Peptides against a protein of PDB entry 5Z08. Designs and how they scored, part 256

Target 1, 168 residues: chain A of PDB entry 5Z08
Amino acid sequence: RQKDEWAKKTSSLMKQLDWFIGEHLGAMLAAEELGGPVVGELMEIDPDDLSAGFNAHGKLKKATSQPDLDRRQRRIDDIWGPQDEQGQAHKRKRGADEALAASAEMRDLIEQLMNKLVEAGGDNSATYVEIPRESAAARFLVRSKVAMFHPNDARRLRLVDFGRDLDD
Target 2, 222 residues: chain B of PDB entry 5Z08
Amino acid sequence: GLPRLIDAIEEASKIPAKRRQTPIKPTIEKLTTHLYTHGASPDSLLRLADLLTLRNHLDQASLAAITRNLYPSSTVSDEVVLRFIGALGHGQLKPTLALQALFLRWLVMVYHLLENPGVLGQVYGVLFDLLDTAAIRPQLCHLLALVTRRKHVRPFRIQAILTLSRQTGGDPNLTGLLRVFKNYYPEIIVGDATKGRASAFKHPDPQWRQHLDEIQQRRSEA

## One batch from the design tools (peptide; made by RFdiffusion4, then SolubleMPNN)

Design b2_p24_6_s4 (from b2_p24_6, 8 letters changed)
Fold by OpenDDE base, seed 3:
Structure b2_p24_6_s4 (fold): chain B 168 residues (1-168), chain C 222 residues (1-222), chain A 24 residues (1-24)
Amino acid sequence: as target 1 above (168 residues)
Amino acid sequence: as target 2 above (222 residues)
Amino acid sequence: MVEEVTGFRGLIEQIEQGRRKLAK
């Protein structure tokens, strides 16, 4: 009985996670991979600073470099802006494909991280997932304090064990 | 007194305007004058909430006039709140969207007088699901901005408001609500949806607030 | 940006807690 309730609850939460990744997070991760703003760094950006746009690293450009801002804002606007004619359809398709790819990568990475944590049975050394690259997905998980890199190996990522913080 | 005025309006509300023997307008004017001067007790508020939310033969101008003068002399009960929430949305038996917007505005203006502010948190989903209704969205976003707690800020609601913000071309009220969400979870990635002007959710009627405070002060002195 | 991340974090935390309880 209790296991069935936990299974149902966990399944419902997984569906919410999948939805969040697919409908929201994937597009932002794709934008980051394409040189858009870094997900999670937008904390204290004044609306006036948002108008000044972001550099290639997602940092606010100082107001003077107007032309590159217009290109990136155009890229975001090209991905999310109103559907004008044939050329925007191809850019939108590419943006949608990149968002789908980023969503799939994030889902797979989270699943691997969660599986390794359960399989490790409390052995912290066995909780690491090997990542092929430092992706926007991996960086996001670290910035969100959901995952941590191995202190000596940036190719190894583990899920933060939230259960330990409640017993301390 | 106020109960007798409500009795007369309740009886008149059962009869179509063309079949009434006496004009109801003078009784509505007496009611609104009484409400403006003395406010409504909890019992009177419940009766007036039923008159405002249930389908009857009262005209829209009379219903709007009562709503604009619906000053509580005391607290607002959960029952009164739930009557107004139950009147929201689409349907043949529901009040007009214009009247629903007045109800939401009223709930914003009396929020500090609720006996249990938590009641609105319990019906948060019902309120949130109505955000697509453009006619009530400004007042609904303002009410949600007051009601929102950490438990209400869920991933599916974050995405729903972002999607709706894009679909509406960045409605300032939705942007304002999303900023309220950000106060509980600062890591919400708002993208371009928050680049727009956000509503500050200022009090919708400062004169109404001042008059309410005067009515509430008279009760504390009695 | 922090709120979507905290909502996301809270969601991951709850899923992790659920998975641990299912593994016991």
Scores: peptide ipSAE 0.384, ipTM 0.458, DockQ to the pose 0.266; fails the geometry check
Fold by OpenDDE base, seed 5:
Structure b2_p24_6_s4 (fold): chain B 168 residues (1-168), chain C 222 residues (1-222), chain A 24 residues (1-24)
Amino acid sequence: as target 1 above (168 residues)
Amino acid sequence: as target 2 above (222 residues)
Amino acid sequence: MVEEVTGFRGLIEQIEQGRRKLAK
């Protein structure tokens, strides 16, 4: 009975996560990968600083010229903006495809992280997932304090063990 | 007393203005004066809520005047709240959006007098789904800011606010509501949508609040 | 229970807890 309740609850939560990733987070991550604003850092960045755009490392670029901001905002708006005009259909499709790809990457990464944590049986050294690159997905998980990089290897990512922090 | 004034208005509300034997305006003025002086009991509030929310032959100015003077002398019941919530949205049988905005403003101003504040949490979805209605959005966001609890902050609602914020060019009220959500979930990425001015959701009418407090104080002394 | 979900992090945390309980 309790296991069944946990299974149902966990399944429901996974569906919510999948929905959140697919409908929201994926497009934001895609925007970040396309050189849009860094997901999560935007809250601490002055609007004027955001106009400068972000470098490939998610750091604020020095105030680059105004036109690039309009392009990036348009890309975000193209990904997230209202579905109005006909000519945006191809850009929207590309943006949608990139959002789907980012969603898939995030789902896969989370699943790997969760699986490694369970498989490790309490061995922290075995909880790391090797990531091929520092993706927007990986960075987001770290910024969200959901994952942590290995102190000596930025290619190794682990899920934060929330269970240990509650029992200690 | 107030019940007799309500009786007279209820009867008049059944009759088109052109067919009324007596002008209703003097009775409305007596009602609003009484409400301003004494407030409305829970029973009177329910009757007035029906007058305000149900389709009748009262003019919009009279309905607005009653709403602006709708001081509770005591608590506000769930039934009264639900009448106002049920009156929200689009439809030929629903009050005007202008009147709905006044109802939402009223609910904000009397929120602390609700017998069960949780009732608004139960209808949270109904309220939230109306955020696309621009005419009521300012007051609706304010009410939602008061009502929002952790259980209401769902991924789909976060996304809905973000989407609507973009579509509206960063409505300060939506930004304000999103900040409330962020208080429960600091990791909510608000993006550029929150760079804008956010509403602080200040009390809509300090004078109305003061007068309400005076009416409520008289109840505690009785 | 849903009241304890702290956004994305809370969602992940709850899923993780659920998965751990299912693995036992």
Scores: peptide ipSAE 0.359, ipTM 0.482, DockQ to the pose 0.300; fails the geometry check
Fold by OpenDDE base, seed 4:
Structure b2_p24_6_s4 (fold): chain B 168 residues (1-168), chain C 222 residues (1-222), chain A 24 residues (1-24)
Amino acid sequence: as target 1 above (168 residues)
Amino acid sequence: as target 2 above (222 residues)
Amino acid sequence: MVEEVTGFRGLIEQIEQGRRKLAK
């Protein structure tokens, strides 16, 4: 009985997480990967602002023709460039595709982190997930204090154990 | 005293206005004057909450006048709060939406006097589900802004408020409530819904607040 | 410092707690 209640509760919370990732977080992570504002610092990214691109500091660049725009900025300009009707449809589709990709990456990363924590059985050394790159998803988890990098290896990420009192 | 005035109004409330032997208006004026001068004790607040929330034969102007002068002399009990919350929404037995808006405004203004502020957190879902009711939305958003804690900010409620904000063309009260949610979930994109001026949820009546403070001070000196 | 306990963090925490209870 109690296990069934916990299973139902956990399943419900997972559905809420999946919804949050898909409906909100994925688009923001996609924006960050495209050189947009860091999730949690800029709360209101107009899709139109995303289209204008971001400077090296994550601030909206006015469409200045400067040639040394990072490959990401060119990709933003390509995704969010001049709004011919066909260009807008392609931009919306590409934005949706990037949001879906970011959502999938975040879901997969959270699942791996949660699985490793359960599998480790209390061994902190076994809780690390190897990440192929420092993605917007990984950075978000660290910034949110949900995950931590290994002190000596930024390719290793672990879920924060919220059940351990920091005093033990 | 106040109990005798309440007794007279309770008895009059059982009788249709056309069948009353005496006009109730002078008694309502005496009640509101007394409330303005001395406030209402917890027991008197409960009785007045029943008069305000239960279906009776009192006219809307009298009910509004009582609500506007409903100064607590001390604390506000959970029971009083729950009477006002139970009176919210649509239904033939419920008070008018105009009166419900006054109740919500009152709850905002007396929030700091609640014996248990947690009671509003327990009924958070009931309050939140009424956000689609345009007539009470401004005061409801203000109350929710005071009550909202992290445990209340759930993905389905985030979606609900975002959807409602889009449907309303960016109601500034919903935008204000979304900002409160965003304090707990910084990652919430409020999108185009925030292009609007968010409500700051300022105290709805500074004069009422000042007068309440004067009534409350007299209690601490007694 | 009111630790800006992100709602996201709280959701992850609750899921983690649930998973731990299911693994016992």
Scores: peptide ipSAE 0.413, ipTM 0.495, DockQ to the pose 0.232; fails the geometry check
Fold by OpenDDE base, seed 1:
Structure b2_p24_6_s4 (fold): chain B 168 residues (1-168), chain C 222 residues (1-222), chain A 24 residues (1-24)
Amino acid sequence: as target 1 above (168 residues)
Amino acid sequence: as target 2 above (222 residues)
Amino acid sequence: MVEEVTGFRGLIEQIEQGRRKLAK
C-alpha cells in the first residue's frame, strides 16, 4: 500500500518535472545557449521569444529598444532572411527546435543523475555522471543547488543527496 | 436574546417552508439586526455555523443575510472554521457555491480573529484542491493568500497554479496567489500566464471591517 | 533568479525521496 502510494506520487512528480522542463525550462536553457540571459535572470522565455534573438546583454530583442548594433544585425537578417510569413515560421521553428533539444538534454541529465544516485547504494564516489560539456542544463542544476561538480573534475556531476542531509 | 432567536430558527429550519405555522422572515430579521448590533459570541457562532453549513429548510436569502451579518463579538474557534471549510466543494449535501463564496469571504474578513490561524494551514490541501471551482476561486485565492506559508509552497502546487492559470486565460486571482508563493520562494518561474494583472487581495468590504472593529472595541471596554 | 530553482529543487528532492522509498 505505502509503496504504491509512493510510486503514484513519484510518477506524478516526474510528470510535473517533465512538463516544467518542456514548457518552461527548455526555452530558457536554449536562450542561455544562444547567449541569452542565464536561467533565473529572466522570466519565462517563450520559444517564440527565442526567435527574436538576444542583445549583447542577454535581453530579448524587442522591436522597440534595440541598440543600433542590433538594428544593423536585424537589418542584415531582414535583408538576407526571408521577410515573408515563411521566414517568420522558420525562425519560430528554430526556436522551438532549440527549446526541444535543451529540454531533452535536461531530462536525460536529470535521469542519469537520479539513476546514479540510486545505483551507488550510498557510495558517493559512484554517484557522479560524466558530462560531455558544461551545458546550460548542467550549469542550471548546479546554480539550483540540485547538483554539484566533482571538486577536482568539472566533467563529473552528481545529484545533491537531499535525504541524507535532513535525516542525519 | 440571541440564543432564543437561534433556538427559534433552528426549530424552523427542521420544517419545510410550506409547513411552517409562522413565517421565519421576521425572526431572521431580528437575528440579523441583533448580530449587526451586538455580534455573535463563540457559542452563538458555532450554532449559526451549523445552521449555515448543514442541510436544512432555510432559504438561500436567509442564509446569505445571516452570513453577511455574522460579526464575531470575540474570537472565532477552530470548530467554527472547520464547519465552514467542511461545507466547501461539490456535493448534494453541501451549501450552494454562492453561499460557499460568502463563507470564504467571511473567513477572509475574520481571519485576524481566529483563535488558531494555523487551523487553516492544516486544511490547506483541502482549500487548494478547490481552486478549479470557478465560482469560489476569487475568495479562495484571497484566503489562501492569507494562509500560505513556506511549508505549503510545494512544487506540485506551483505547477497546479501554473496549469490552472493557463487553462483560465490568466485569472488575476491565481496570478495573485502565485505572487504570494514567490514571496516564499522567489525562485518560482512565473510564466507568461502571470504577465497579466494580479489581484491585490484588498479587504472585500471596508464598511464591514469598520463595523466589526466597532463591535470588537465594545468587548474590550466591557 | 534563485526564483525558479527552488520549485525545481523541491521537485527533484521529492522525486529523489520517492525513488529512495521505492528502492527500499
Scores: peptide ipSAE 0.392, ipTM 0.472, DockQ to the pose 0.237; fails the geometry check

Design b2_p24_7_s1 (from b2_p24_7, 16 letters changed)
Fold by OpenDDE base, seed 4:
Structure b2_p24_7_s1 (fold): chain B 168 residues (1-168), chain C 222 residues (1-222), chain A 24 residues (1-24)
Amino acid sequence: as target 1 above (168 residues)
Amino acid sequence: as target 2 above (222 residues)
Amino acid sequence: SKWAKKLKTLEEVFTRLRKGALEL
């Protein structure tokens, strides 16, 4: 009985989370991946700043003066700038596809992080998920204080233990 | 140094422009150049916030120039934030709405440098109640977009934005703020009044941001 | 219970994600 209620509540919350990710967060994450504003505490990353990447602390690295700056600013201007109807349709489709991809990545990453936390049984070393890349999703989870990177390996992400943070 | 420039401007600010022995403009230019090059320490920021927010004899162009160059070299204290918040709204003793818009823009651009971002959440009501002030609304909506948390998204505020959105013909900044509210409460029907283009709340000045980051990096390397 | 912890964690994740998404 209680287990079923918890399962129903969890399922309901997952549906709400899925909706939130799909309808709101995915587009913002896709914008970030495409060089748009960073989702969360980091306001709009200049596409140029996104080219510099993030440091291990999720802060923008200084953009090295390399000419790839023009490509990302162009990419944001291309994504968010006024375009002709045909270019807008293709870019809207690409933006929608990127939003779907970012939504799926965020959803999968949250699920993996949650599963690892449950499986680890309190062993913090076993709570890390390996991420293939430092995605907008991963960075957002860290900025949102949902997750943290491994101190020595930015490819390893773990869920924050909220139980400790609530007791402090 | 910066403190001496601030001292000179503080003293000049007490005197009407017509009664000053020396033009203030060269001192303002030295200040703004210094701020652009080095930024302002927390102590200097507080003093500059007082110069910007308190009624004095400085001209609007000088105040705007200082505000446009108000790069923090470090963090921004609650006290500095509260000076700018206290300067908002209508009143004979308050800065011009144009200057208030610059203050709000500044708060947006330095939000990530606040020692306690929660301070803006504490004054959320004060900020929210100014949304009817058209001259500051764009920057105010942007700041509120940053500051808004679930605790702030209340039915009366949702209704207030919806009402104001209708009254303004669907101001894209209000629509943007409603989207922010909808992130906390998906059930918020952003009705036809919000079918308009929502503001994306883009960084107000990418060049200013880049320059701020350069000033901030010099501190981390020191 | 493990389930209560999971739900609380998920609630907190969702709260922080919402908070984070609105800090844009």
Scores: peptide ipSAE 0.408, ipTM 0.424, DockQ to the pose 0.316; fails the geometry check
Fold by OpenDDE base, seed 2:
Structure b2_p24_7_s1 (fold): chain B 168 residues (1-168), chain C 222 residues (1-222), chain A 24 residues (1-24)
Amino acid sequence: as target 1 above (168 residues)
Amino acid sequence: as target 2 above (222 residues)
Amino acid sequence: SKWAKKLKTLEEVFTRLRKGALEL
């Protein structure tokens, strides 16, 4: 039946999405949560400025003071530098655990957003998902124009209505 | 076999070149020779795509050599395609633009082996938005020329190509892509910007194609 | 159909996620 073909295509696309989130996006989101580069912002990051690390907004802090440079270089070295084998193993494990957590959060959030859109039956007020925090996943969905926050409540997230763009 | 060569390279890729006990070059040469002779299975392609696209300690010459010998023995999965697409752009964790150009060239050369050619159509916007990147533009335009369907030819994309063509002094690859667009919408006024030479998007490497066909034929006989 | 809308929405979500990840 045509429904079965749509179900198969949906399942196939979900598997591709799950893989993309798990294998690519999760690590980048984990890096953002750890204070790394913001996913989806074209950061003109000069390699020399990478040593200066990122502000709370993922933007390069200008190296104003030497102490911040050392702390950032240490954090970058602590994030990216050659750690001793044990430190690298722990860091790789922590990075893997954070990537898995970020992947799970993104998957769950997309699933909730999709379910709410289906349940709402066209009521935009009913399409909002309550988010426990403004995560890298939530921010990325907004930057990617997948989701939008409620105008008065940053704890409420909904899918962007693609209807206008999909019917054209 | 190929899996053991990949295992050795994966382990070596985790270690900086200066800290490796053994040179990796002989293992890369064995891998590239094996790939040239037998091609890569779907599973091996996925593992190699990870080695090529993920940040590791492999040198650019080794990565380029693997990419130049990345003959599929079978089909190319959506997963493999998406690894290469995910590696495109300017990010610090991404491969060099030179390597990205090789990936795009590879996708052009294996396009007919994709399990689902529609996967590239789904990421069309991603590919299109990279057209400003001069280093990958030739191969990107070629790939887009293969992927473009009527649904992708939107007014904003037509205008974007026209604008970028003017800004680049009439890049022949952009003119070639605009001709592909004009096939779907003949009414596209291709102004003076397209009086220039258009790329014909010929196969990038006829010898590579012939060798791929030989590898693929051996599979059909098995 | 509800299924077609769900699939189209998912395709668009996936496209935008890929785009967002590639714009890094």
Scores: peptide ipSAE 0.411, ipTM 0.414, DockQ to the pose 0.517
Fold by OpenDDE base, seed 3:
Structure b2_p24_7_s1 (fold): chain B 168 residues (1-168), chain C 222 residues (1-222), chain A 24 residues (1-24)
Amino acid sequence: as target 1 above (168 residues)
Amino acid sequence: as target 2 above (222 residues)
Amino acid sequence: SKWAKKLKTLEEVFTRLRKGALEL
């Protein structure tokens, strides 16, 4: 009985998470990957500050190079600029495909992070997931305080241990 | 220093403006300048919260000026949060609704500095019951959007927002809050009354945020 | 319980993701 209730609650919450990722977050992450506004707190950051990417601690680097701004502005213009009907259709399709890809990446990454945390049994060194690239999904998880990069390796991501605050 | 400025304002707040020997405005200006430059410590923040929330003889312009410059140099305690929450609503002893809107805006802007963000979740009902108050609704919906957890999304609250949305002609802030609820319960039908653009709940003041970040960085270096 | 911890963790993840997305 109690296990079944926990299983139902977990399944319900997973469905809600999947819906949230697929219907809302995926499109926003895709926009970020394409050079659009950054999801969350970084959306209000000057595009200039965002071009510098994140340091090893997930903090924004200072924008050093003008060239990245032009490339981002072009991408924004390529995403939001007036295109002909054919260009808009291709752009919508590409945007939809990128939103699906970003949703899948976010879902997979959360699942891996959760699994590693459970498997590690309290060993923080075993909680890291290797990420093939720094994605909008990975950055968003860090910004949202869901995940943390390894201090010495930005290819290694772990779930934040909420355990201390959950027992209160 | 800041404590002496607060002392002077506390003493002046006990006296009607017409009976003060000296104008308080220069001291308020010194306080707001100090707050802008250095922020408020937790202790100073509590004292300022009392000045802002308790009935006294300070003018509304001074109270608003203090609130607009209320940069925490550190964290925000539960006690400070509860002072501002306790100041919300209607009543002869409550601050003006305009000032309450500034308090809610402030809580949104400092939400990431709360020692215990869960404190707002504990008073969720108190906040939710104020949604009918039009003057504070925009900032209240924004704060509720941040605070809302699955445990707060109850059928009666869903129905209350839907009813209030109909009564208000589809207030975009209520539609925004319903969208937040829908993240927990996708089956929520945001009916035709919500055909309006939902509020995105953007940060209320990007410049204030940037300045807060600068104040907070100086603390991490000290 | 292991299940309660998993559910609480997932709730917190979902909460933080939503917070991060609403700061839009």
Scores: peptide ipSAE 0.405, ipTM 0.442, DockQ to the pose 0.294; fails the geometry check
Fold by OpenDDE base, seed 1:
Structure b2_p24_7_s1 (fold): chain B 168 residues (1-168), chain C 222 residues (1-222), chain A 24 residues (1-24)
Amino acid sequence: as target 1 above (168 residues)
Amino acid sequence: as target 2 above (222 residues)
Amino acid sequence: SKWAKKLKTLEEVFTRLRKGALEL
């Protein structure tokens, strides 16, 4: 009985988290990865707006494609260049793909961080997740005070142990 | 004259210090005195840029002394600028990072004398990619602050500076460069780690500027 | 309970993520 109630509550909260990441946070994280504004410091970015890119005032501007730049530079030029109709469709698709990728990265990272915290049994040294890069997702978790970097290794991230902070 | 002094230094630069028949220091002192008094013509600047940037047997103190007295009497050509930019970065054939910092400082101080300031904008990527090099970062950020235009402020560069600023604990030169970017993009949000003290990018040497102005005025009167 | 701690942690994560997305 109690275990089933905890499982049901956990499942409900995971669905809410997945919705929040997918519908809101993913687009903002994708904007940050594409060199847009830092998550939380900018207004709600529509995934369609990620496709519009930012103007010289950092506001969303309309896209042009430059073909031969590196994959990240192409993403940004696809966001920032002059508007043609074909550029808009490719841009919307790319913005959606980046939002999905950012959502998946954030979801996976949260799951790994939570699993490591549960497995470590109170050993802080065993709570670290190895991250392949300092992503927008990783940075957002740190800024939100959800996670902390290892003091000597920025490739290691751990969940903050809230159990000590919630009882004070 | 200046050309003959450069000739003598060019010949001496081909020979290791231990194998030179005559000390080079007196010739360097004559050169630096001449440069301080009269400045360097465009042709002399190019030859001096080659002496400063190409691998030779000149000692670091002599190279630094020439760089500190490298007053243009006229304009600075694209070719001279490109010699100094080509000398930047890591490698056994490159000048020392200390000398590279002096070259960047020189480019900042002569920026208003460039025949084409746009040349630095064309090599903006090369300069930007060196921001991780701590030894040259202060002067590099200052030069980038002068060179940066709207076309250079790109999301990947914003993110790169933000990332590097976090990794460096909020280097004030990077924060200063981000403020320059923010002039073009007001909505660049400089996160809390970058809310720190920004460099104001003041002129590196007011006395050098004043002396340069005196050399430049003599050209306008002739 | 290990499960109770996991749920409380998840609630706090979700609260901080929502707060971080709004305060930023």
Scores: peptide ipSAE 0.391, ipTM 0.385, DockQ to the pose 0.220; fails the geometry check

